# Ledger of designs, part 40: peptides against a protein of PDB entry 5LHZ

Target 1, 78 residues: chain A of PDB entry 5LHZ
Amino acid sequence: QLLKSVFVKNVGWATQLTSGAVWVQFNDGSQLVVQAGVSSISYTSPNGQTTRYGENEKLPDYIKQKLQCLSSILLMFS

## One batch from the design tools (peptide; made by RFdiffusion4, then SolubleMPNN)

Design b2_p11_4_s4 (from b2_p11_4, 5 letters changed)
Fold by OpenDDE base, seed 1:
Structure b2_p11_4_s4 (fold): chain B 78 residues (1-78), chain A 11 residues (1-11)
Amino acid sequence: as target 1 above (78 residues)
Amino acid sequence: SWEEEMAKLLS
């Protein structure tokens, strides 16, 4: 279930889920799902391919950059 | 780790 959605200029949409996860839909068509207490993240590329990454797994730079956007996004929810 | 950073942000 969806809890709250916010529009983030030049980034996309971010939604809090009742599960505690944050779902980000980026303008480039990619998506990220991140949740505190969960040791993995879910990335969906614009072509629809989904990949899960563990906490100690090397992330592609483009995903690291998207995660860095979350700091600003999450401040908007507080 | 990125998980630790995310946990801090999401808490």
Scores: peptide ipSAE 0.101, ipTM 0.663, DockQ to the pose 0.048
Fold by OpenDDE base, seed 4:
Structure b2_p11_4_s4 (fold): chain B 78 residues (1-78), chain A 11 residues (1-11)
Amino acid sequence: as target 1 above (78 residues)
Amino acid sequence: SWEEEMAKLLS
């Protein structure tokens, strides 16, 4: 379930879930779900394909770039 | 690792 959603200019929407996860819906149609204590992240491409990446797995640059936005996004929830 | 950094942010 949803707890709090914030609009992030030029990025998209970020939602804090009751699970503690953060769900980002980017303007390009992609999605990212991250949660502390979970050793993986979930990325959904604009075409709806979902891929999970483990903590020791190499991330594509485009995903790393999206994760870099997360620090700023999370400050909006604090 | 990226998880360690994310864990800090999400804590």
Scores: peptide ipSAE 0.100, ipTM 0.662, DockQ to the pose 0.047
Fold by OpenDDE base, seed 2:
Structure b2_p11_4_s4 (fold): chain B 78 residues (1-78), chain A 11 residues (1-11)
Amino acid sequence: as target 1 above (78 residues)
Amino acid sequence: SWEEEMAKLLS
């Protein structure tokens, strides 16, 4: 279930879920889900392929960039 | 780690 959603210009939409996770839907059609206390993130590519990455796993640069955006987004929820 | 940074922001 959804708590609140915020529009982020030139990025997309970010939604805080009742689970505590933050779900970002990027303009390019990709998605990220991050939750405190969970040692993994979920990335969904524009074609719908979903991949989970652990905390010790090397991330592709394009995902790192999206995480940087997410960091900024999370400040908007504070 | 990135997870730690995210956890801080989500808390």
Scores: peptide ipSAE 0.102, ipTM 0.662, DockQ to the pose 0.048
Fold by OpenDDE base, seed 3:
Structure b2_p11_4_s4 (fold): chain B 78 residues (1-78), chain A 11 residues (1-11)
Amino acid sequence: as target 1 above (78 residues)
Amino acid sequence: SWEEEMAKLLS
Protein backbone atom coordinates (compact mmCIF):
# COMPACT_ATOMS: atom_id res chain seq x y z
CA GLN B 1 0.00 0.00 0.00
CA LEU B 2 0.99 3.61 -0.61
CA LEU B 3 1.65 6.21 2.06
CA LYS B 4 2.91 9.25 0.24
CA SER B 5 3.80 10.16 -3.33
CA VAL B 6 5.85 13.11 -4.46
CA PHE B 7 6.59 14.46 -7.90
CA VAL B 8 10.26 15.00 -8.60
CA LYS B 9 10.99 17.34 -11.48
CA ASN B 10 13.01 15.78 -14.29
CA VAL B 11 13.04 12.45 -12.45
CA GLY B 12 9.56 11.06 -11.97
CA TRP B 13 7.45 9.98 -9.01
CA ALA B 14 8.62 8.68 -5.66
CA THR B 15 6.31 6.80 -3.33
CA GLN B 16 6.81 5.73 0.25
CA LEU B 17 5.19 2.35 0.85
CA THR B 18 3.63 1.11 4.07
CA SER B 19 6.33 -1.56 4.08
CA GLY B 20 8.92 1.16 4.55
CA ALA B 21 10.24 0.81 1.04
CA VAL B 22 10.64 3.67 -1.40
CA TRP B 23 9.36 3.11 -4.92
CA VAL B 24 10.63 5.39 -7.66
CA GLN B 25 8.97 5.49 -11.07
CA PHE B 26 11.39 7.22 -13.41
CA ASN B 27 10.40 9.19 -16.49
CA ASP B 28 12.22 6.69 -18.68
CA GLY B 29 9.77 4.03 -17.58
CA SER B 30 12.14 2.23 -15.24
CA GLN B 31 11.44 1.59 -11.57
CA LEU B 32 13.52 1.19 -8.44
CA VAL B 33 12.52 -0.17 -5.04
CA VAL B 34 14.76 0.23 -2.00
CA GLN B 35 14.02 -0.64 1.61
CA ALA B 36 16.03 -0.29 4.80
CA GLY B 37 16.95 -3.60 6.35
CA VAL B 38 16.74 -5.38 3.02
CA SER B 39 20.06 -6.39 1.51
CA SER B 40 18.82 -6.03 -2.06
CA ILE B 41 17.33 -3.53 -4.45
CA SER B 42 14.78 -4.17 -7.15
CA TYR B 43 15.18 -2.61 -10.57
CA THR B 44 12.57 -2.87 -13.30
CA SER B 45 13.55 -1.86 -16.81
CA PRO B 46 11.16 -0.03 -19.14
CA ASN B 47 10.30 -3.32 -20.82
CA GLY B 48 9.15 -4.77 -17.51
CA GLN B 49 12.10 -7.00 -16.70
CA THR B 50 12.83 -7.02 -12.98
CA THR B 51 16.23 -7.74 -11.49
CA ARG B 52 17.26 -7.92 -7.85
CA TYR B 53 20.77 -6.88 -6.87
CA GLY B 54 22.39 -7.96 -3.63
CA GLU B 55 24.59 -5.75 -1.48
CA ASN B 56 27.80 -7.29 -2.77
CA GLU B 57 26.87 -7.25 -6.44
CA LYS B 58 28.39 -4.81 -8.86
CA LEU B 59 25.70 -2.50 -10.17
CA PRO B 60 25.42 -1.19 -13.72
CA ASP B 61 26.32 2.47 -13.99
CA TYR B 62 22.79 3.51 -14.94
CA ILE B 63 21.47 1.97 -11.73
CA LYS B 64 24.17 3.65 -9.66
CA GLN B 65 23.06 6.96 -11.12
CA LYS B 66 19.46 6.27 -10.20
CA LEU B 67 20.51 5.39 -6.65
CA GLN B 68 22.28 8.72 -6.39
CA CYS B 69 19.06 10.37 -7.44
CA LEU B 70 17.19 8.32 -4.85
CA SER B 71 19.44 9.62 -2.09
CA SER B 72 18.27 13.15 -2.79
CA ILE B 73 14.66 12.00 -3.03
CA LEU B 74 14.84 10.43 0.42
CA LEU B 75 15.45 13.88 1.86
CA MET B 76 12.02 14.88 0.55
CA PHE B 77 10.39 12.32 2.83
CA SER B 78 12.27 13.51 5.90
CA SER A 1 28.64 -0.65 0.13
CA TRP A 2 25.61 0.88 -1.54
CA GLU A 3 23.36 -1.18 0.71
CA GLU A 4 24.93 0.33 3.81
CA GLU A 5 24.57 3.80 2.36
CA MET A 6 20.91 3.26 1.53
CA ALA A 7 20.20 1.74 4.92
CA LYS A 8 21.70 4.80 6.53
CA LEU A 9 19.58 7.15 4.44
CA LEU A 10 16.40 5.18 5.08
CA SER A 11 16.95 4.93 8.83
Scores: peptide ipSAE 0.101, ipTM 0.663, DockQ to the pose 0.047

Design b2_p11_5_s1 (from b2_p11_5, 4 letters changed)
Fold by OpenDDE base, seed 4:
Structure b2_p11_5_s1 (fold): chain B 78 residues (1-78), chain A 11 residues (1-11)
Amino acid sequence: as target 1 above (78 residues)
Amino acid sequence: SLFDEIRQLLS
């Protein structure tokens, strides 16, 4: 369930879920879902494939970039 | 870590 959605210029939409997760829908069609208390993040590619990444895994650069973007968004919400 | 930073912000 959705709590709040915010449009982020040149990024896409960031949505807070009632679960406590944050869902980002990027302009390139990819998506990220992150949640406190969960040791992994969920990335969905533009083709719809979803991959979970744990905190001890090596991340593709494009994933790291999107996570950094998410961090900036979260800072704006604080 | 990046994960820690995100978790911190979400808490």
Scores: peptide ipSAE 0.550, ipTM 0.887, DockQ to the pose 0.934
Fold by OpenDDE base, seed 5:
Structure b2_p11_5_s1 (fold): chain B 78 residues (1-78), chain A 11 residues (1-11)
Amino acid sequence: as target 1 above (78 residues)
Amino acid sequence: SLFDEIRQLLS
């Protein structure tokens, strides 16, 4: 279930889930889901394809950029 | 790492 959603200008929407996960829906149609206690992140491309990336994997640059954006959002939530 | 930073912020 959803706990809280926040609109982030020029980024999209960030939602806290009751599970403890954070779900970001970017303006380009992509999505990220991250959660403490889980060793991977979930990325969904605009076409709906979902890929999980582990902490020891080499990430595509566009994923790194979105994670950096997410990090900034999380700092605002703290 | 970026993963570590995110996990720290979520905890």
Scores: peptide ipSAE 0.546, ipTM 0.886, DockQ to the pose 0.922
Fold by OpenDDE base, seed 1:
Formats: C-alpha cells, sequence, structure tokens
Structure b2_p11_5_s1 (fold): chain B 78 residues (1-78), chain A 11 residues (1-11)
C-alpha cells in the first residue's frame, strides 16, 4: 500500500500511501500520518504511543514543528 | 490554518 517513499535529509522518510495519506518517519523515531479529508492527524512517539489530534485543539509545540516540516516537504514535492 | 495548508498540499 506504499506508492512512493522519499528520503529527506536530516528529517527521515516520507511515504505516500495508496489511501492518500502521507506517512513521515522521523529520525527521532516518531511518526506522523496525515490525510486530506480527515479532520485529525496521527502522531506516534518514539516509544510507540499513538495520539490523534483534531484540527481545533491545541497542539504541543513539537507536533507543530513536525507538521511545519511536513508542509515544507509537501511543498518541495509539489 | 496549518491543517488547511496540509490538506491543500495533499489535494
Amino acid sequence: as target 1 above (78 residues)
Amino acid sequence: SLFDEIRQLLS
């Protein structure tokens, strides 16, 4: 169910899934999954704990930073 | 918003 995986220097791997989601595996061991049409994001910490965040809730700064990083990656590949 | 930006880029 993987379409394309791209290595991003100093970040990790970004993978486009057949579902339309984008999966980022960061070098720190954390993971982020986002998808258009879904009102929440999925974050997995390095210890394997997964948390879903909605678009209207306050996000931890480290989550915001990872989303900004993802935005930059997507913009770069557009 | 950041979410909107991400969704726009994913579309």
Scores: peptide ipSAE 0.546, ipTM 0.886, DockQ to the pose 0.937
Fold by OpenDDE base, seed 3:
Structure b2_p11_5_s1 (fold): chain B 78 residues (1-78), chain A 11 residues (1-11)
Amino acid sequence: as target 1 above (78 residues)
Amino acid sequence: SLFDEIRQLLS
């Protein structure tokens, strides 16, 4: 279930799920799901392919950039 | 780490 959805200008939508996860739908069609207490993140590319990344593995630069963007969003909402 | 930073913000 969705708890709250916020439109983020020039980024997309950020949604808090009742599970505690945060779901970001970027304008480029990609998606990111992160959650405290979970050791991995979920990234969905614009073509719909979903990949999970662990905290100890190398991340593609574009994933790091989106995570950094998410970090900025979370800071603004706190 | 970036993961830790995100988790801290989500907590």
Scores: peptide ipSAE 0.552, ipTM 0.887, DockQ to the pose 0.937

Design b2_p11_5_s2 (from b2_p11_5, 5 letters changed)
Fold by OpenDDE base, seed 1:
Structure b2_p11_5_s2 (fold): chain B 78 residues (1-78), chain A 11 residues (1-11)
Amino acid sequence: as target 1 above (78 residues)
Amino acid sequence: SLFSEIREMLK
């Protein structure tokens, strides 16, 4: 279930879920799901492929960039 | 790490 969705200029949409997760739908068609208490993140590429990354796993640069963007979004939520 | 920082912000 959705709690709150916000439009982020030049980024896309960010949604807080009742599960405690944050779901970002980027303008490039990719998606990112992150949740406190879960040791992995979920990334869905524009072609629909979903990959889970662990916290100690080496992340692709484009994932790091999207996480950095997410940090800015979360700061806006606070 | 960036990962852990994000999770911390979600708490």
Scores: peptide ipSAE 0.444, ipTM 0.867, DockQ to the pose 0.930
Fold by OpenDDE base, seed 3:
Structure b2_p11_5_s2 (fold): chain B 78 residues (1-78), chain A 11 residues (1-11)
Amino acid sequence: as target 1 above (78 residues)
Amino acid sequence: SLFSEIREMLK
């Protein structure tokens, strides 16, 4: 279930789910799903491949960049 | 919070 979707200029769409997760659909076709209480994030590349990353895992720079963007979005929902 | 958790992932 979707709670709220917000258009983020030059980024894409960010949606809060009833599950507590936040789902970002980036303009490049990639996606991030993060959820409080879960120690990993889900990244889906434009080709549809999904990878989970743990909080203590070394992240690719492009993932970090998207997470940084996500953190800015999350501030808006605080 | 979710935000703080994400911040921790940005190391």
Scores: peptide ipSAE 0.357, ipTM 0.829, DockQ to the pose 0.147
Fold by OpenDDE base, seed 5:
Structure b2_p11_5_s2 (fold): chain B 78 residues (1-78), chain A 11 residues (1-11)
Amino acid sequence: as target 1 above (78 residues)
Amino acid sequence: SLFSEIREMLK
């Protein structure tokens, strides 16, 4: 379930889940889910397809950009 | 931390 949701201007919504995960819903309709202790992230494209990426695999540039945005958001939760 | 794990994935 949801713990806290924060609106991020020009980005979207970031939600902290009781599981410890952070869920970002971007304005372009894509989503990221990241959780401590899990060696992969979940990306959902605007068409609803979900892909998991591990820490040791090559990431598409657009995923890296969104993770960089997420890292800035995570500073607010530290 | 979650933040440090994200940084590792950005390499």
Scores: peptide ipSAE 0.354, ipTM 0.828, DockQ to the pose 0.148
Fold by OpenDDE base, seed 2:
Structure b2_p11_5_s2 (fold): chain B 78 residues (1-78), chain A 11 residues (1-11)
Amino acid sequence: as target 1 above (78 residues)
Amino acid sequence: SLFSEIREMLK
């Protein structure tokens, strides 16, 4: 269930879920789901492939870039 | 790490 959705210019939509997760839907069609207390993040590519990344594994640069964007988004939620 | 920073911001 959705709690709050915000439009982020030139990025997409960010939604806080009742689960505590934050769901970002990027303009390029990719998606990112992160949640406190969960040791992994979920990334869905534009083609619909979903991959979970753990905190101790090497992240692709494009994932890092989206996480940097997410950090700015989270500041907007505060 | 960036990963850790994100998690902290979610708390």
Scores: peptide ipSAE 0.439, ipTM 0.864, DockQ to the pose 0.902

Design b2_p11_5_s3 (from b2_p11_5, 6 letters changed)
Fold by OpenDDE base, seed 5:
Structure b2_p11_5_s3 (fold): chain B 78 residues (1-78), chain A 11 residues (1-11)
Amino acid sequence: as target 1 above (78 residues)
Amino acid sequence: SLLSKIRELLS
């Protein structure tokens, strides 16, 4: 279930889920799902392929960039 | 780590 969705200019939409996760839908068609208490994040590419990344894995640069964007978004929720 | 920082922001 969805709690709140916010539009982020030049980025996309960010949604808080009742599970405690935050779901970001980027304008390029990709998606990120992150959640406190979960050691991995979920990234879905524009072609629909989903990959989970743990905190000890090396992340692709484009994922890091999206996570940095997500950090800024999370500050808006608080 | 970056993921750890994200999780801290969510907590």
Scores: peptide ipSAE 0.367, ipTM 0.834, DockQ to the pose 0.903
Fold by OpenDDE base, seed 2:
Formats: C-alpha cells, structure tokens, sequence
Structure b2_p11_5_s3 (fold): chain B 78 residues (1-78), chain A 11 residues (1-11)
C-alpha cells in the first residue's frame, strides 16, 4: 500500500500510496490525504476526527496552512 | 483554488 515515504524537517512524513494518494502525517498528530483524481481532501485532527473537504468548500485556516505546506512538499518532488 | 493547485502538483 505504501510506495515511498520522505521525512520533512519540522513538518512530518509524506508518503506516496499505491493508490496515487499522498498521505502526510504532521508532527502535531494531524494527517492529510490528497489524490489527483479526487476533488476532495481528507483531514484527520490530532484527536482522530476525520473530515473531508470538497473543492468548493471553505477551508479552516489551519487546513489551508497545512495544504500550503503540502504544496511545497509536492513541489520539491516535481 | 488551493485544492486545484494541490491536484495539479499530484498530476
């Protein structure tokens, strides 16, 4: 299920899945799962609560911040 | 959008 994991200093771990998704495990215990062919993202809070956000949905600032971080990570592998 | 940018980077 896991293809490759990379350690990102001061952020956490980013893992590419065989499904094509990217799974980020942040140091604060939160997690993001994103996939190119899917219009929604999955966020899991440190307490384990998972929420999916769609393309047209307003995102909380803390989610935006983590997505910005993710974009930087993905850009490094482009 | 931010999500669109993410998906573009994944492609």
Amino acid sequence: as target 1 above (78 residues)
Amino acid sequence: SLLSKIRELLS
Scores: peptide ipSAE 0.359, ipTM 0.830, DockQ to the pose 0.917; fails the geometry check
Fold by OpenDDE base, seed 3:
Structure b2_p11_5_s3 (fold): chain B 78 residues (1-78), chain A 11 residues (1-11)
Amino acid sequence: as target 1 above (78 residues)
Amino acid sequence: SLLSKIRELLS
């Protein structure tokens, strides 16, 4: 269930879920889901492939870039 | 916090 959705120019849409997660739908068709209290993040590529990354794993650069965007987005929610 | 978690993931 959705709580709040915000349009982010040149990025996409960011939505807070009732679960406490933040769901970002990027313009390139990829998606990112993060949640406090959960050690992993979920990335879905434009082709629909979903991968979970733990907090101690090496992240691909393109995901790091999206997380940087997410950091800015999260400032809007806190 | 969630922000802290994301920052940690980027390090």
Scores: peptide ipSAE 0.234, ipTM 0.776, DockQ to the pose 0.146
Fold by OpenDDE base, seed 4:
Structure b2_p11_5_s3 (fold): chain B 78 residues (1-78), chain A 11 residues (1-11)
Amino acid sequence: as target 1 above (78 residues)
Amino acid sequence: SLLSKIRELLS
């Protein structure tokens, strides 16, 4: 369930879920889901392919960039 | 890690 959605200029939409997760829908069609207490993140590419990444796993640069963007968003929410 | 930092922000 959705709790709150925020429009982020030049990024897309960031949504807080009742589960405690944050769901970002990027303008390029990709998606990122992160949640406290969960050791992995979920990335969905524009073609709909979903991949989960855990701790200590090497992340592609494009995902790192999106995570940095998410970090900025979360700081705004706090 | 980056993921840990993100999750920490969610806490």
Scores: peptide ipSAE 0.372, ipTM 0.837, DockQ to the pose 0.913; fails the geometry check

Design b2_p11_5_s4 (from b2_p11_5, 5 letters changed)
Fold by OpenDDE base, seed 3:
Structure b2_p11_5_s4 (fold): chain B 78 residues (1-78), chain A 11 residues (1-11)
Amino acid sequence: as target 1 above (78 residues)
Amino acid sequence: SLFSEIRELLK
């Protein structure tokens, strides 16, 4: 279930879910899902492939960039 | 917080 959706200029849409997760749908068709209490994030590429990344693994730069963007969005939801 | 947890992923 959705709690709140926010349009983010030049980024896409960010949605808070009742589960506590935050779901970002980027303009490039990729998606990112993060949730407190979970040690991994979920990234879905534009082609629909989903990959989970743990907090201690090396992240591709494009993932880091999206996470940084997400961090900024999370500040908006604080 | 979720924010702080995400920051920890930015390594």
Scores: peptide ipSAE 0.446, ipTM 0.854, DockQ to the pose 0.146
Fold by OpenDDE base, seed 1:
Structure b2_p11_5_s4 (fold): chain B 78 residues (1-78), chain A 11 residues (1-11)
Amino acid sequence: as target 1 above (78 residues)
Amino acid sequence: SLFSEIRELLK
């Protein structure tokens, strides 16, 4: 279930879920789902492929960039 | 780390 969705200019939409997760839908068609208490993130590419990444795993640069963007969004919410 | 920063912000 969705709690709140906010439009982020030049990024896309960020949504808080009742599960405690945050779901970002990027303008490029990709998606990120992150949640406190979970040691992995979920990334969905524009073609619909979903990959889970752990915190000690080497991340692709484009994933790092999207996580950094997410961090900025969350900071704005605080 | 980036992960820890995100988790802290999610609290």
Scores: peptide ipSAE 0.515, ipTM 0.880, DockQ to the pose 0.933
Fold by OpenDDE base, seed 4:
Structure b2_p11_5_s4 (fold): chain B 78 residues (1-78), chain A 11 residues (1-11)
Amino acid sequence: as target 1 above (78 residues)
Amino acid sequence: SLFSEIRELLK
């Protein structure tokens, strides 16, 4: 369930879920879901393929970039 | 790490 959604210019939409997760829908059609207490993140590519990444594995650069973007968004929410 | 930073911000 959705709690709050905010529009982020040149990024997309960021939504807080009642679960405590944050869901970002990027303008390129990709999506990212992160949640406190979970050791992995969920990335969905524009074609709808979803991949989970753990904190101990190497991430593609574009994933790192999106996570960094998410970090900036979270800082704005704080 | 990036993961830990994000998790910390989610608290």
Scores: peptide ipSAE 0.518, ipTM 0.881, DockQ to the pose 0.931
Fold by OpenDDE base, seed 5:
Structure b2_p11_5_s4 (fold): chain B 78 residues (1-78), chain A 11 residues (1-11)
Amino acid sequence: as target 1 above (78 residues)
Amino acid sequence: SLFSEIRELLK
């Protein structure tokens, strides 16, 4: 379940889950879910398809950009 | 931490 949600201007919504995961819903309709202790991230494209990426695989540039944005958001939760 | 794990993914 949801712990808290924060609106981020020009980005979207970031939600902290009771599981320890952080869920970002971007304005373009895509989503990222990251969680401590899990060696992969979950990306959902605007069309609803979900892909998991591991720590040791090459990431598409657009995913890296969104993770960089997420990193900035995570600083607010630290 | 979650942040440090994200750093690793950005490499």
Scores: peptide ipSAE 0.439, ipTM 0.851, DockQ to the pose 0.147

Design b2_p11_6_s1 (from b2_p11_6, 7 letters changed)
Fold by OpenDDE base, seed 4:
Structure b2_p11_6_s1 (fold): chain B 78 residues (1-78), chain A 11 residues (1-11)
Amino acid sequence: as target 1 above (78 residues)
Amino acid sequence: DELFQQIRSLL
C-alpha cells in the first residue's frame, strides 16, 4: 500500500509504502526498493529484470549512484 | 558496507 509519493526533479518519483519500504522510480525506467530490517536492496532495470543486492557484495557503480540519490531523498523525508 | 549503513540509518 502507498503512503506518500513525492516527485523529485531530475530523478523521478519516490514513494513511501505502509510496509516501511521506500520505492524509487527513476526517470531512466529503473527502480529501487529499500526497507528497514531487510539486509538487501531490490533493483529493477529498465527491461524489468529485478536483482537483489546484499550489504556485503560489490555493487555496480550505477547502482551505488542511485543509492546515493536515494539517501538524499530519505534525508528530504526526514 | 557504509552505503547500506547510511540507508538503514535513514529508514
Scores: peptide ipSAE 0.583, ipTM 0.896, DockQ to the pose 0.834
Fold by OpenDDE base, seed 3:
Structure b2_p11_6_s1 (fold): chain B 78 residues (1-78), chain A 11 residues (1-11)
Amino acid sequence: as target 1 above (78 residues)
Amino acid sequence: DELFQQIRSLL
Protein backbone atom coordinates (compact mmCIF):
# COMPACT_ATOMS: atom_id res chain seq x y z
CA GLN B 1 0.00 0.00 0.00
CA LEU B 2 0.92 3.64 -0.43
CA LEU B 3 1.93 5.92 2.41
CA LYS B 4 2.55 9.11 0.51
CA SER B 5 2.81 10.21 -3.11
CA VAL B 6 4.54 13.38 -4.20
CA PHE B 7 4.46 15.01 -7.60
CA VAL B 8 7.93 16.01 -8.75
CA LYS B 9 8.04 18.65 -11.46
CA ASN B 10 9.63 17.47 -14.70
CA VAL B 11 10.23 14.02 -13.21
CA GLY B 12 6.99 12.29 -12.30
CA TRP B 13 5.68 10.80 -9.07
CA ALA B 14 7.56 9.55 -6.05
CA THR B 15 5.75 7.28 -3.63
CA GLN B 16 6.67 5.75 -0.30
CA LEU B 17 5.19 2.30 0.20
CA THR B 18 4.18 0.74 3.49
CA SER B 19 6.94 -1.80 2.85
CA GLY B 20 9.48 0.99 3.22
CA ALA B 21 10.28 1.00 -0.47
CA VAL B 22 10.32 4.14 -2.58
CA TRP B 23 8.70 3.95 -5.98
CA VAL B 24 9.38 6.53 -8.68
CA GLN B 25 7.25 6.67 -11.79
CA PHE B 26 9.07 8.76 -14.35
CA ASN B 27 7.40 10.81 -17.06
CA ASP B 28 9.06 8.69 -19.73
CA GLY B 29 7.15 5.67 -18.46
CA SER B 30 10.05 4.04 -16.64
CA GLN B 31 9.98 3.15 -12.96
CA LEU B 32 12.41 2.59 -10.10
CA VAL B 33 11.85 0.80 -6.82
CA VAL B 34 14.45 0.98 -4.07
CA GLN B 35 14.40 -0.14 -0.47
CA ALA B 36 16.78 0.02 2.45
CA GLY B 37 18.19 -3.35 3.39
CA VAL B 38 17.80 -4.72 -0.11
CA SER B 39 21.00 -5.03 -2.10
CA SER B 40 19.36 -4.48 -5.47
CA ILE B 41 17.13 -1.99 -7.20
CA SER B 42 14.26 -2.68 -9.56
CA TYR B 43 14.03 -0.82 -12.84
CA THR B 44 11.10 -1.11 -15.21
CA SER B 45 11.59 0.24 -18.70
CA PRO B 46 8.83 2.03 -20.60
CA ASN B 47 8.00 -1.20 -22.40
CA GLY B 48 7.32 -2.90 -19.08
CA GLN B 49 10.47 -4.99 -18.83
CA THR B 50 11.73 -5.21 -15.25
CA THR B 51 15.37 -5.74 -14.36
CA ARG B 52 17.05 -5.93 -10.98
CA TYR B 53 20.48 -4.40 -10.56
CA GLY B 54 22.92 -5.15 -7.77
CA GLU B 55 25.07 -2.61 -6.02
CA ASN B 56 28.33 -3.84 -7.49
CA GLU B 57 27.42 -4.31 -11.11
CA LYS B 58 28.04 -1.82 -13.87
CA LEU B 59 24.89 0.09 -14.68
CA PRO B 60 23.76 1.55 -17.98
CA ASP B 61 24.08 5.30 -18.07
CA TYR B 62 20.34 5.83 -18.29
CA ILE B 63 19.90 3.82 -15.10
CA LYS B 64 22.58 5.83 -13.35
CA GLN B 65 20.84 9.01 -14.42
CA LYS B 66 17.56 7.82 -12.96
CA LEU B 67 19.29 6.80 -9.75
CA GLN B 68 20.90 10.20 -9.48
CA CYS B 69 17.50 11.74 -9.96
CA LEU B 70 16.09 9.50 -7.25
CA SER B 71 18.95 10.44 -4.95
CA SER B 72 18.13 14.09 -5.47
CA ILE B 73 14.48 13.45 -4.71
CA LEU B 74 15.30 11.59 -1.51
CA LEU B 75 17.69 14.32 -0.44
CA MET B 76 15.15 17.00 -1.22
CA PHE B 77 12.45 15.32 0.85
CA SER B 78 14.63 14.20 3.74
CA ASP A 1 28.40 1.72 -5.93
CA GLU A 2 28.57 5.36 -5.06
CA LEU A 3 24.99 5.96 -6.10
CA PHE A 4 23.81 2.94 -4.15
CA GLN A 5 25.55 4.18 -1.04
CA GLN A 6 24.03 7.60 -1.47
CA ILE A 7 20.57 6.15 -1.89
CA ARG A 8 20.90 3.73 1.02
CA SER A 9 22.01 6.54 3.30
CA LEU A 10 18.87 8.47 2.42
CA LEU A 11 16.36 5.65 2.84
Scores: peptide ipSAE 0.589, ipTM 0.897, DockQ to the pose 0.831
Fold by OpenDDE base, seed 1:
Structure b2_p11_6_s1 (fold): chain B 78 residues (1-78), chain A 11 residues (1-11)
Amino acid sequence: as target 1 above (78 residues)
Amino acid sequence: DELFQQIRSLL
C-alpha cells in the first residue's frame, strides 16, 4: 500500500499511501498520518500511544510543529 | 484550524 517513500534529512521518512494518506515517521519515534477527506489526523507518540485530533481541537505545540513540518514535506511532493 | 486548512490544500 506504499506508493512513494522519501527520506527527509533531520526529519525522518515520509510515505504516500495508496489510500491517499501521507504517513510521516519522525526521527524521535513519533508518527503522523493525514488523509484527504478525513477530518482528523492521527498522531502516534514514541511510546506507541495513538491519538486522533479533529479540526476544531486545540493542538499541543509539539503536534503543531510536526504539522508545519508535514506542510513543508507536502510542498516538496508537489 | 489554519493548519488543517493548509494540510488539506496540499493533499
Scores: peptide ipSAE 0.589, ipTM 0.898, DockQ to the pose 0.839
Fold by OpenDDE base, seed 5:
Structure b2_p11_6_s1 (fold): chain B 78 residues (1-78), chain A 11 residues (1-11)
Amino acid sequence: as target 1 above (78 residues)
Amino acid sequence: DELFQQIRSLL
C-alpha cells in the first residue's frame, strides 16, 4: 500500500510504501525501489525489465546517478 | 558500496 507520494521537480515522483520501501518513478520511465533490511535495490528500465542490484556488485553509471538522486530525496524526507 | 551505505543510513 502507498503511504504518501511527493512530486519532485525535474525528477518524477517519490512514494513511501507502508512496507517502509521508497519507490521513485523517474521522468524517463525508469523506477527504483529501496527498502531497509533488504540488501539489494530494484531497478526497472523504461521497457519494464526489472533488475536487482546487490551492495557488493558493480553498478552501471546511470544506476549510480539515480541512486544519488534517491539519496537527495531521502534527505528531503528526514 | 558507498551509495548503499548512504541509502541505508537514511531509511
Scores: peptide ipSAE 0.588, ipTM 0.898, DockQ to the pose 0.831

Design b2_p11_6_s2 (from b2_p11_6, 7 letters changed)
Fold by OpenDDE base, seed 3:
Structure b2_p11_6_s2 (fold): chain B 78 residues (1-78), chain A 11 residues (1-11)
Amino acid sequence: as target 1 above (78 residues)
Amino acid sequence: DPLFQQIRSLL
């Protein structure tokens, strides 16, 4: 369930879930889900493939870019 | 990855 959903210009939608997770739906059709207390992030590509990335593994550049964007969003929510 | 730490600190 949703707590709050915010439109982010040139990015997409960012949603705080009742679970505590943050869900970003990017304009390119990809999605990112992160949550405190979980050592991995969930990325869903535009084709619907979901991959979990751990905190100690090498990230693709496009994932890093999404995470950087997410960081900016989280700062805005502070 | 430092991005994870950054994210975790913001959640």
Scores: peptide ipSAE 0.550, ipTM 0.890, DockQ to the pose 0.825
Fold by OpenDDE base, seed 4:
Structure b2_p11_6_s2 (fold): chain B 78 residues (1-78), chain A 11 residues (1-11)
Amino acid sequence: as target 1 above (78 residues)
Amino acid sequence: DPLFQQIRSLL
C-alpha cells in the first residue's frame, strides 16, 4: 500500500509504502526499493530484471549513483 | 559499503 508519492525533478517518482519501504521509479525505467530493517536493497533494471544487493557487497557504479539520489530523497522525506 | 550505511541511517 502507498503512503505518499512525490515527483522528483530529473529523477522520477518516490513513494513511501506503508510497509516502511521506499520505492523509487527512475525516469530511465529502473527501480529501487529499500526497506528499514532489511539488509539488502532491490534494484530492477529497465528490462525488468531484479537484483538484490547486500550491504557488504560491492555495488555497480550505476547503483551507487541511484542510491546517492535515494539518499537525497530520504532527506527530503525526513 | 558506506553508501549503504548512509541509506540505512536515513530509513
Scores: peptide ipSAE 0.553, ipTM 0.891, DockQ to the pose 0.791
Fold by OpenDDE base, seed 5:
Structure b2_p11_6_s2 (fold): chain B 78 residues (1-78), chain A 11 residues (1-11)
Amino acid sequence: as target 1 above (78 residues)
Amino acid sequence: DPLFQQIRSLL
């Protein structure tokens, strides 16, 4: 279930889930889901393909950019 | 990846 959603200008929507996960829906149609206690992140591309990345994997640059954006969002939630 | 550590510290 959704706990709360916040609109982020020039980024998209960030939603906190009751599971403790944070879900970001970017303006380009991509999505990220991160959660404490889970050793991977979930990325969904604009075409709907979902990929999980582990903490020891090399990340594509576009994923790193979105994770940096997510970090800024999480700081706002603190 | 240090981004993972950064995210974990914020969740």
Scores: peptide ipSAE 0.549, ipTM 0.890, DockQ to the pose 0.820; fails the geometry check
Fold by OpenDDE base, seed 1:
Structure b2_p11_6_s2 (fold): chain B 78 residues (1-78), chain A 11 residues (1-11)
Amino acid sequence: as target 1 above (78 residues)
Amino acid sequence: DPLFQQIRSLL
């Protein structure tokens, strides 16, 4: 279930879920799902491929960029 | 990854 969805200019949509997850749908068609208490993040590429990354795993640069963007969004939510 | 930890602290 969705708690709150916000439009982020030049980024896309960010949604807080009742599960405690945050779901970002980027304008490029990719998606991120992160959640407190879960030691991995979920990334879905524009072609629909989903990959999970652990907290100690080396992240691709494009993932790092999206996480940095997500960080800014989370600060907005607080 | 420090970025991962940063995200975790904000959730």
Scores: peptide ipSAE 0.553, ipTM 0.891, DockQ to the pose 0.820

